# Designs tried in a protein design run: peptides against a protein of PDB entry 5Z08. Part 57

Target 1, 168 residues: chain A of PDB entry 5Z08
Amino acid sequence: RQKDEWAKKTSSLMKQLDWFIGEHLGAMLAAEELGGPVVGELMEIDPDDLSAGFNAHGKLKKATSQPDLDRRQRRIDDIWGPQDEQGQAHKRKRGADEALAASAEMRDLIEQLMNKLVEAGGDNSATYVEIPRESAAARFLVRSKVAMFHPNDARRLRLVDFGRDLDD
Target 2, 222 residues: chain B of PDB entry 5Z08
Amino acid sequence: GLPRLIDAIEEASKIPAKRRQTPIKPTIEKLTTHLYTHGASPDSLLRLADLLTLRNHLDQASLAAITRNLYPSSTVSDEVVLRFIGALGHGQLKPTLALQALFLRWLVMVYHLLENPGVLGQVYGVLFDLLDTAAIRPQLCHLLALVTRRKHVRPFRIQAILTLSRQTGGDPNLTGLLRVFKNYYPEIIVGDATKGRASAFKHPDPQWRQHLDEIQQRRSEA

## One batch from the design tools (peptide; aimed at target 1 W6, target 2 K151)

Design b2_p21_1 (made by RFdiffusion4)
Pose (drawn by RFdiffusion4):
Structure b2_p21_1 (pose): chain A 102 residues (1-31, 98-168), chain B 214 residues (1-190, 199-222), chain P 21 residues (1-21)
Amino acid sequence: RQKDEWAKKTSSLMKQLDWFIGEHLGAMLAAEALAASAEMRDLIEQLMNKLVEAGGDNSATYVEIPRESAAARFLVRSKVAMFHPNDARRLRLVDFGRDLDD
Amino acid sequence: GLPRLIDAIEEASKIPAKRRQTPIKPTIEKLTTHLYTHGASPDSLLRLADLLTLRNHLDQASLAAITRNLYPSSTVSDEVVLRFIGALGHGQLKPTLALQALFLRWLVMVYHLLENPGVLGQVYGVLFDLLDTAAIRPQLCHLLALVTRRKHVRPFRIQAILTLSRQTGGDPNLTGLLRVFKNYYPEIIVSAFKHPDPQWRQHLDEIQQRRSEA
Amino acid sequence: GAEETVRELIEQIDINRRRAA
């Protein structure tokens, strides 16, 4: 099957993203850098792992967030995540993976 | 003759205007005239794109003059297209929004000359996420309308464009893009973009006809 | 920019995971 390529591509891309978060983004967020990188990654991992865990239930894809988390503000500003409209302490990913003809 | 002019603009581009041993306006005009007559080669286009895209000491009037006369001879590379794409939106590394509107207008006018038009499809999300920026929205919509293929019409983008249409009170450029979206998915709840400058299109065609000569 | 890089990589990873599933 062609499956593990879609796995190989994902494991490779995940590493490239973590490198970018650690090398470039954490330092930008500080304005320590190492702490910002770890929390951004944990948040993205939690965000992505849940979006698929719901499959169809669009309502269950929110993760609890500290009050003034800069990682969520960046992710919302970059249009990769969205706050819940009723309260801003839960967050979901934008669902890039969903496709009508997937 | 053209590379020499670019070499001069590049050097002047590195130092402030008052410290220049010569006014640059005469040299900018020579470049503008040369580009009007002969077009810009693929390599010259790349160098000009760097000058238009990177922060330098060139003034707005000179950059706009260059952008308006950026008729390609032959083709437009991915290297050139991506530099203009990266120049879009807000940030300290990026050019003014006014120049960004000119770059987007230019990409529409030279869309048929891209060596790899699919490259815009590979950055579709970068273009789309910038629709909120009103200063460049009309030009963004026209370019997105040319670039949109079925694979790009995803539910999150459908919802995002509908929300933006409601919040802006109904931007006709947004509804024009939604029309293109509906062509791929008619299930969707319901300006046919014209060429932005016909004289520029005509002048580009004249310059491009030299490619048939040998 | 930084926002674009993050945006593109996350999109690609998410699409690939759906296709792998």

Design b2_p21_1_s1 (made by RFdiffusion4, then SolubleMPNN; from b2_p21_1, 10 letters changed)
Fold by OpenDDE base, seed 1:
Structure b2_p21_1_s1 (fold): chain B 168 residues (1-168), chain C 222 residues (1-222), chain A 21 residues (1-21)
Amino acid sequence: as target 1 above (168 residues)
Amino acid sequence: as target 2 above (222 residues)
Amino acid sequence: GLADTLRKLIEEISINIRKAL
């Protein structure tokens, strides 16, 4: 009986996590991967804002209508793709695709981390997931104190075991 | 041979210095002499990387001496690189910042011998996040200067360096790294910090390089 | 913040998983 309640609660929490990743984190992680700000340092980035790109200061470029787009700013925009309507549509689509990809990456990484923690049966050495790259997702998990790198291997990430008293 | 010397040091590293029956220093000296003369194979490098990066009872002077003589006779594997990268930063189980600086210097000096130079690019964020650590910043900036590609030059990292440069009063190593970034994005406004002398990231030890080249040359002839 | 929210969610999930096992 209690196990079933915990399983239901886990399922509900997983849905909340999936929603949180999809609605909030995905776009921000994509922004970081695309050269935007570090997740959690900037306010909520709308996926539409990803299409506007980021300035050299990591701030969202305000679509200022004024034609005096300093030649330097144009080059950044040129690097980010053509300013034509097709280029903007392509940027928006790319931004959405990157947000989806980032959401999927974060979700998969969390799932792997949780699975390894369960499979390890208390063996801390077996709790590590090998990551192919140091992603925005991985960095965010570490920054959030949800995950930790192996002390001697930056390719190995583990979930923080919240069920062990942090005091040990 | 080198493996036997490493075995002896590994066993000694498990025991506090006060409880060792024999002093380890003579064995360390034999090891460093061997490394200086012949270099280390990939397998030996991995074992030595573990000795250098894992918490053990070896003294800092011995660890530093091994690091200074850590000449690869061949290539440097991803695994060896990752041992050193994982040893970076703050923590009770991590090597001293002084030793970490030596590791970073070593990585700079052997960068051309990496089996996969891309491995450092994969952990670029880990390296970059350590730039606030003053004790390792010079070597870290040098390594990042070698590793940086267009994909790593991101607005948030540009801003982070600019901010840190302001906070440090224009550290020349940070200015040097910004110059590397500017090679990929010429539009980067390196503010008034450009008035500072940028580091040129010259080879940190020309003599060490020459000796490495001699060791590497012997391998090509064998 | 986002980090705190994520941490709380994962913490709660982890605790419930452990209890369900």
Scores: peptide ipSAE 0.308, ipTM 0.364, DockQ to the pose 0.276
OpenDDE base, seeds 2, 3, 4, 5: peptide ipSAE 0.305, 0.298, 0.300, 0.313; ipTM 0.376, 0.364, 0.360, 0.370; seeds 3, 5 fail the geometry check

Design b2_p21_1_s2 (made by RFdiffusion4, then SolubleMPNN; from b2_p21_1, 10 letters changed)
Fold by OpenDDE base, seed 4:
Structure b2_p21_1_s2 (fold): chain B 168 residues (1-168), chain C 222 residues (1-222), chain A 21 residues (1-21)
Amino acid sequence: as target 1 above (168 residues)
Amino acid sequence: as target 2 above (222 residues)
Amino acid sequence: GLHDTLRKLIEEISINIRKAL
């Protein structure tokens, strides 16, 4: 009985999570993957510094920062820009496709992480998912403090054990 | 045992092949068979790393065979890692670039067994500066993809990859590494350099991984 | 923010999963 109640609650929360990912997070993750801002982090690197580029010795190239910022801003604007004229439709479609892809990646990753949590039966060592790449999704989970990398393997990701704090 | 095989190979490595009284190949085969079956202890790994990285009279085929069978039975020490890193690059005293590529591949495959993965982060600059070496670039990019942390993603390195990507016509491995950098700084304006195919940095040898896991499992049961 | 929302959701889910085990 209690297990069934928790399963139902979990299912309800998963639906909320899926909604949250699809409606709010996917586009932002897609923007991050496409070279947009990090979701929820202030950039330590000034976009101007990135646009100016650096020489092999780490010196900022004084080149007109404008073109590369313009390209990024255009990509961001292409993804997030207002619904204006016809030529934006293809860009919007691409942005939408990328948002869907990012949402799917996040959903799949969370599902895998949760499945491993179930399979592990409380063994934290067994809760790791192998990730093919560090994605915006994976990073977002880590930044959100809901997932953590294996200390010795950056390709292994697990959910943070929120339940340990309950048993202590 | 493995130590005796290493002793024999060490002694043979000091002597040019033409001056050896006995063929080394049978001993290499015994070594590789032993390594395949049991793996190498940390101490044996260090000795083998020296054999592989230091200039000696061992033939390239033997060195490659040892490297391909260099299964750790336990962990990989910083010292072992540093031997392989020190062997990278151009120089008459350094191993061949083909062998260096095997070393980098090995480091990728044993990355999860490093006693201190941070050691590679400490030598990140050394690794990064070798990206211009085309022969080792694929494996080097893969290793860097594992090692890269936010602290390593510096503007000058971003630009260096971008520049090198342009110079190489968009090497997929560089594009893959740049994608890893973008993971830390999405705003990295990669321009046309990321429009190309990126390497996924898949495990280089799934069978090798499986066999390594079997060797490692025996350790956990002992 | 988004991070907190996600954290709360996943935390609650994770707790529920653990309780269901």
Scores: peptide ipSAE 0.224, ipTM 0.332, DockQ to the pose 0.299
OpenDDE base, seeds 1, 2, 3, 5: peptide ipSAE 0.211, 0.215, 0.214, 0.211; ipTM 0.332, 0.334, 0.332, 0.319; seeds 1, 2, 3, 5 fail the geometry check

Design b2_p21_1_s3 (made by RFdiffusion4, then SolubleMPNN; from b2_p21_1, 11 letters changed)
Fold by OpenDDE base, seed 4:
Structure b2_p21_1_s3 (fold): chain B 168 residues (1-168), chain C 222 residues (1-222), chain A 21 residues (1-21)
Amino acid sequence: as target 1 above (168 residues)
Amino acid sequence: as target 2 above (222 residues)
Amino acid sequence: GLADTLRQLIEEISVNKRKAL
């Protein structure tokens, strides 16, 4: 009975995580990859500044007057597209694609990290996932104190074992 | 005295070299010799800053020679600093990037003599936005390393440095600046870009520093 | 913030997953 409740709760939390990644993090991670603001840091940036987006050098762009673009999408769109309507549509599509890619990368990385932690059976040395690059996703996990880099190899990432802290 | 030399150079600066009745080089040499020996007062510094930063008919070698000998005998005012900051960047009315690099180097070397070091913090954004200008980046990073405070270390600036570091193949000066940022926010994941050699931002000219100290000491004794 | 939310979610998942084993 208790195990089933924990399994159900785990499943529910995973769905919440997937939603959180897809709906909130993906666009922001994509913006970070594109040279936008760093996710999860105290952005004392005016929301209007955030809506303006950042260029490849992290410089604030002028906010485009189009009110209906969500502030997140504007950040991506303002980076790469021509300022014409067709360019804006292409930018929106690209931004959506980048957000989806970032969401997928984050999901996959979390899944790998969780799987490695389970497979390791308590051996911390076996919990590391090899990452091909230091992505916005990987960085965000570390900033969130969810993951840690290997002390000697920044290509190796492990999930923080939150379960050990409960037994101490 | 120094004011009379500046007067002569100011007048000459209004006239194209080909139309000058007298060569300016001997007057520049007298000026630089005087500056090397005695330094420049705050008032003289302001006048020289105008000569260096405003578009005039002085040749680049003369401007560089003045800048290399621009020893303050006293403090450096906010107004002088702002003249040099205002001269930075691209534009037809701006000094050459080579001269701008000398100005930034000068600001680094006289940073401890600023009447208000906070003035550079107020123009931090202007300085930071010039990091993409390769010709001035080394000195600019050094100046920013001195000026940076916690309030300047913002997520967008962290990301901007990271992006620019990737684009430049890990410029040591950018890596050095990012290390300064990390002092305020240790959690800054300085990616693979910082595995490279960072600039230590050593004093650009130890001999210039020593000579400046000698000039400054003479003032305290007068 | 977002980081805290993510951390909390993953922490809770990890704890629950361990308890389910």
Scores: peptide ipSAE 0.385, ipTM 0.379, DockQ to the pose 0.274
OpenDDE base, seeds 1, 2, 3, 5: peptide ipSAE 0.382, 0.388, 0.370, 0.370; ipTM 0.384, 0.388, 0.418, 0.372; seed 2 fails the geometry check

Design b2_p21_1_s4 (made by RFdiffusion4, then SolubleMPNN; from b2_p21_1, 10 letters changed)
Fold by OpenDDE base, seed 4:
Structure b2_p21_1_s4 (fold): chain B 168 residues (1-168), chain C 222 residues (1-222), chain A 21 residues (1-21)
Amino acid sequence: as target 1 above (168 residues)
Amino acid sequence: as target 2 above (222 residues)
Amino acid sequence: GLHDTLRQLIEEISINIRKAL
């Protein structure tokens, strides 16, 4: 009985999570993947500083309008820029496709992480998921303090064990 | 045992091949067979690291064969790691770039067995400065992808990768490393440099990994 | 913010998963 109630609650929360990912997070993650701003972090590095680039010695180059920044900013602006009319349908479609892809990646990653949590039966060593890449999704989970990389392997990600604090 | 095989190879390594009384190949084969079956202890790893990294009279095929069978039976010490790192780069006294690539590949494959993974973080600059060396770049980028932490992702290194990526026509390994950097600083404006295919840095040798796991399991059962 | 919302959701889910085990 209690297990079934927790399963139902879990299912309900998963639906909320899916909604949150799809409606709010996916587009932002897509922007991050495409080189947009970090989701939820203040940039420690001024975009202008990134644009200016740094020499091999760590000195800021003077902000010459490096075409590379302009292209990324254009991509960001193309994805997130104000809806100016005609060229927008393809840009919107691409943005939507990227948002869907990012949402799917986040969802899949969370599902894998949760499945490993279930399979591990409380063994934290068994809770790691191998990630093929550090995605915006993976980074967001870590920044959100819901996931942790393995201390010795950045390709292994696990959920933070929120339940350990309950058994102590 | 393994120590005696290493002794024999160490002695042979001091002598040019043409002046050896006995062929070393049979001893190398015994060594590699032993390593494949049992792995190398930390002490044996250190001795083998010296054989692999120091200039000696061993042939490249033998050195490569040892490196390909360099299964740790236990952990990998900082000292062993530093031997391999010290062997990297250009120089007449350094191993060939082909062998250096094997060392980097080895470090990638044993990264999880390092006693202190942080040691690679301490030499991050040394590793990073070798990215211009095309012959070792694939494995170097893979190792850096494992080693990179937020503290290493500095603006100057971001720019260095971007510049090198442009110069190389968008090397997938550099793009892969830059993606790792973006994990810490997603704002990294990777213009045309990231339009290319990025390396996923997959495990270099799944069979080697499996065999390593089998060797490591025997240690846990002992 | 978004981070807190995600954290709360995943935390609750994780707790519920653990309780269901």
Scores: peptide ipSAE 0.249, ipTM 0.344, DockQ to the pose 0.299
OpenDDE base, seeds 1, 2, 3, 5: peptide ipSAE 0.238, 0.243, 0.120, 0.232; ipTM 0.347, 0.381, 0.298, 0.326; seeds 2, 3 fail the geometry check

Design b2_p21_2 (made by RFdiffusion4)
Pose (drawn by RFdiffusion4):
Structure b2_p21_2 (pose): chain A 102 residues (1-31, 98-168), chain B 214 residues (1-190, 199-222), chain P 21 residues (1-21)
Amino acid sequence: RQKDEWAKKTSSLMKQLDWFIGEHLGAMLAAEALAASAEMRDLIEQLMNKLVEAGGDNSATYVEIPRESAAARFLVRSKVAMFHPNDARRLRLVDFGRDLDD
Amino acid sequence: GLPRLIDAIEEASKIPAKRRQTPIKPTIEKLTTHLYTHGASPDSLLRLADLLTLRNHLDQASLAAITRNLYPSSTVSDEVVLRFIGALGHGQLKPTLALQALFLRWLVMVYHLLENPGVLGQVYGVLFDLLDTAAIRPQLCHLLALVTRRKHVRPFRIQAILTLSRQTGGDPNLTGLLRVFKNYYPEIIVSAFKHPDPQWRQHLDEIQQRRSEA
Amino acid sequence: MFSNEQTVRMLIEQIDINRRK
């Protein structure tokens, strides 16, 4: 099957993203850098792991967030995540993976 | 003759205007004239794109003059296209929004000359996520309308464009893009973009006809 | 060439699409 390529591509891309978060983004967020990188990654991992866990239930895809988390503000500003409209302490990913003809 | 002019504009591009041993306006005009007559080669286009896209000491009037006369001879590379794509939106590394509108207008006018038009499809999200920026929205919509293929019409983008249409009170450029979306998915709840400058199109065609000569 | 926001956006989209495939 062609499946593990879609796995190989994902494991390779995940590493490239973590490198970018550690090398470039954490430092930008500080303005320590190492702390920002770890929390951004943990947040993205939690965000992505849940989006698929819901499959169809669009309502269950919110993660609890500290009050003034800069990582969520960046992710919302970069249009990769969205706050819940009723309260801003829960967050979901934008669902890039959903496709009509997937 | 053209590379020599670019070499001069590149050097003047590195130092402030008052420290220049010569006014640059006469040299910018020579470049503008040469581009009007002969077009820009693929390599010259790349160098000009750097000058238009990176932060330098060139003034706005000079950059706009260059952009307006950026008729390609032959083709437009991914290297050139991506530099203009990277120049879009807000950020300290990026050019003015006015120049960005000119770059987007230019990409529409030269869309048929790209070596790899699919490259715009590979950066579709980058173009789309910038629709909120009103200063460049009309030009963004026209370019997105040319670039949109079925794979790009995803539910999250359908919802985002509908929300933006409602919040802006109905931008006709947004509804024009939604029309293109509906061509791929008619299930969707319901300006046919014209060429932005016909004289520029005509002048480009004249310059491009030299490619048939040998 | 692309902003930090754009780079993050592009990589996350690619990873999420690949997971669905």

Design b2_p21_2_s1 (made by RFdiffusion4, then SolubleMPNN; from b2_p21_2, 10 letters changed)
Fold by OpenDDE base, seed 4:
Structure b2_p21_2_s1 (fold): chain B 168 residues (1-168), chain C 222 residues (1-222), chain A 21 residues (1-21)
Amino acid sequence: as target 1 above (168 residues)
Amino acid sequence: as target 2 above (222 residues)
Amino acid sequence: MLSLEDQLRLLIEEIEILRAK
């Protein structure tokens, strides 16, 4: 029946989305989170280049004051540490781990956004997902015009309802 | 009044220019004259923001004329700001880059009237990611210069501006933005990336500012 | 060539359209 075909097509598209996130976006999102280029500026970021890419002049010295800033800065310093051979293997593994983490964050965020849209049943106020931080994933969704921040709270993100715009 | 003029323009915006029974230009002229004289209330600003940012059949000259006369009579709400921010970037449903540049210029000129200036800081990433768009970069850098706080100055953004500055041959607006970043992180080297003089981000239109101040003063007396 | 942003948007848009039916 038409409903079953739609369900199958939806499942297929979800798999394509998952693949697209894992194979293309994850490394680029990780690069952005690690102090690299914004997703899409460098179409060919070799995951191996994630280990090499940011020169010493982008190293902000340890800003002492905010713990979350310090964690990101430590990650930058650890990624951009001396290029010894053992450091390269650790960098590659860390780059891969960060790409996987970024992919997982994006998948989880999209899933939450989609679920909240369904649960809201048309109440736009109930469609918002609370995000702990502005991530590369969240920014990418907003740039892609698939998500919007709450007007009064940038910790609240909602999926753009593409379904409603077709019936009006 | 202003609401009736907006109603007429909203209705006309739904119809292609070739299919309109009456020219919209006289109504646009009445609107812009009213806006110049009285400014726009928060409610009128929201409606006008929708007309300016949503795809409709209004011509670019009319949209530009409305934007140039978009004097707030009061404050600018977060909702109005977000309509303009949402209109930025590439895409078939987006306003022209020329119109986007006017929106950014407007946001710069009304920044002091925002109900919550923090709203722009919340969408900082969205604004920052548009710096590669040459057509809007001058106004975007100016807006970012106003909005930037310590929390926004991140290593990746520093590197992004430095890279883009090199790629653009040292765009003075990017250099200006880097100087703003340097206020938070003095260790940022601006000179090596940019042979050019930094933009001072002067007010885009002193006459517009003066006229806005006159409109705002009338509000304080009422 | 579609940008990565456009590709993501098209995928999500198509999924949402199908889920709304």
Scores: peptide ipSAE 0.436, ipTM 0.414, DockQ to the pose 0.283
OpenDDE base, seeds 1, 2, 3, 5: peptide ipSAE 0.430, 0.434, 0.434, 0.435; ipTM 0.422, 0.419, 0.405, 0.418

Design b2_p21_2_s2 (made by RFdiffusion4, then SolubleMPNN; from b2_p21_2, 12 letters changed)
Fold by OpenDDE base, seed 1:
Structure b2_p21_2_s2 (fold): chain B 168 residues (1-168), chain C 222 residues (1-222), chain A 21 residues (1-21)
Amino acid sequence: as target 1 above (168 residues)
Amino acid sequence: as target 2 above (222 residues)
Amino acid sequence: MLSLEDQLRLLIEEIEELIAK
């Protein structure tokens, strides 16, 4: 009975986390990766806004054709196909794809971090996940105070062990 | 007048709330109303700064209310500034971090009224070393953004902000401060850690600014 | 209203507490 209740509660929380990542974080994380606002500065980023890209001030760029934009900005501008209805549909789709990719990255990162915490059996040195890059996902976890970078290696990230910090 | 109200509050501040014969709240309300209407002279500002920064028996709500209504009627002296700076950081005798954040916000809002803006540049190191304190970081970064000059942008401080930015997951206020640093040293790579939107350091309270301007204008007509 | 950061923290904290039991 208690194990079944635990399993149900864990499953419910994992579903809530998955929903939270997919419905609230994905688009915002994608926006941050695309040079938009930091996650949480804008409460709702429409996937359509992702397709519009962001200026150096993190505001939505209006479609100005200026060529010297950085490769990521070119990716945003390449999302800016011609302002025809087909171009807008392609932009919306690409914005949605970036939001899905950001959601998947966050899910995978959290899963890896949780797995390492469980596997470490209390050895803090074994709890670190090696991250290929500093992502919006990684930064958000650190801002949320749920993860910490290794003091000497920004490629290593670990979860904060909330279970132990309460017993001390 | 304002001096008499301050006298009464100073006396009450020496006595624990439970031992006061009269409630202090009505006197605080009179003070804040007076400050809102007329502002505080330099002498009154100094006395109020002492009440706000020194350990006494005033409650946090009263201290916050005074701080929110601390309109200078004229200039802000170096002594007043240094009282607020001295109150920053961790310690049993220091004000709460919430109150310290209000002090920093106040300094941002009255920065243009400082008799000597250079005084903040002299204590730049003290301010900078407090950036790790999350509760005051937003206002501290804003103040540092105003105060920062080329002489303050040192390699060790650049590295310290970059390190702290990583450790905080790219706090937008730190990114904003790094952008200010970059204005003096364009070679500063605001790396991928700063891909987040930097804070624009907008005025924290436009209504407070407008009311301050009204108080300042009345003095020029007298 | 809880920030997004606070919401995530609460969810992860609650999950970790369950895993630790």
Scores: peptide ipSAE 0.332, ipTM 0.422, DockQ to the pose 0.232
OpenDDE base, seeds 2, 3, 4, 5: peptide ipSAE 0.346, 0.332, 0.330, 0.330; ipTM 0.569, 0.531, 0.452, 0.374; seed 2 fails the geometry check

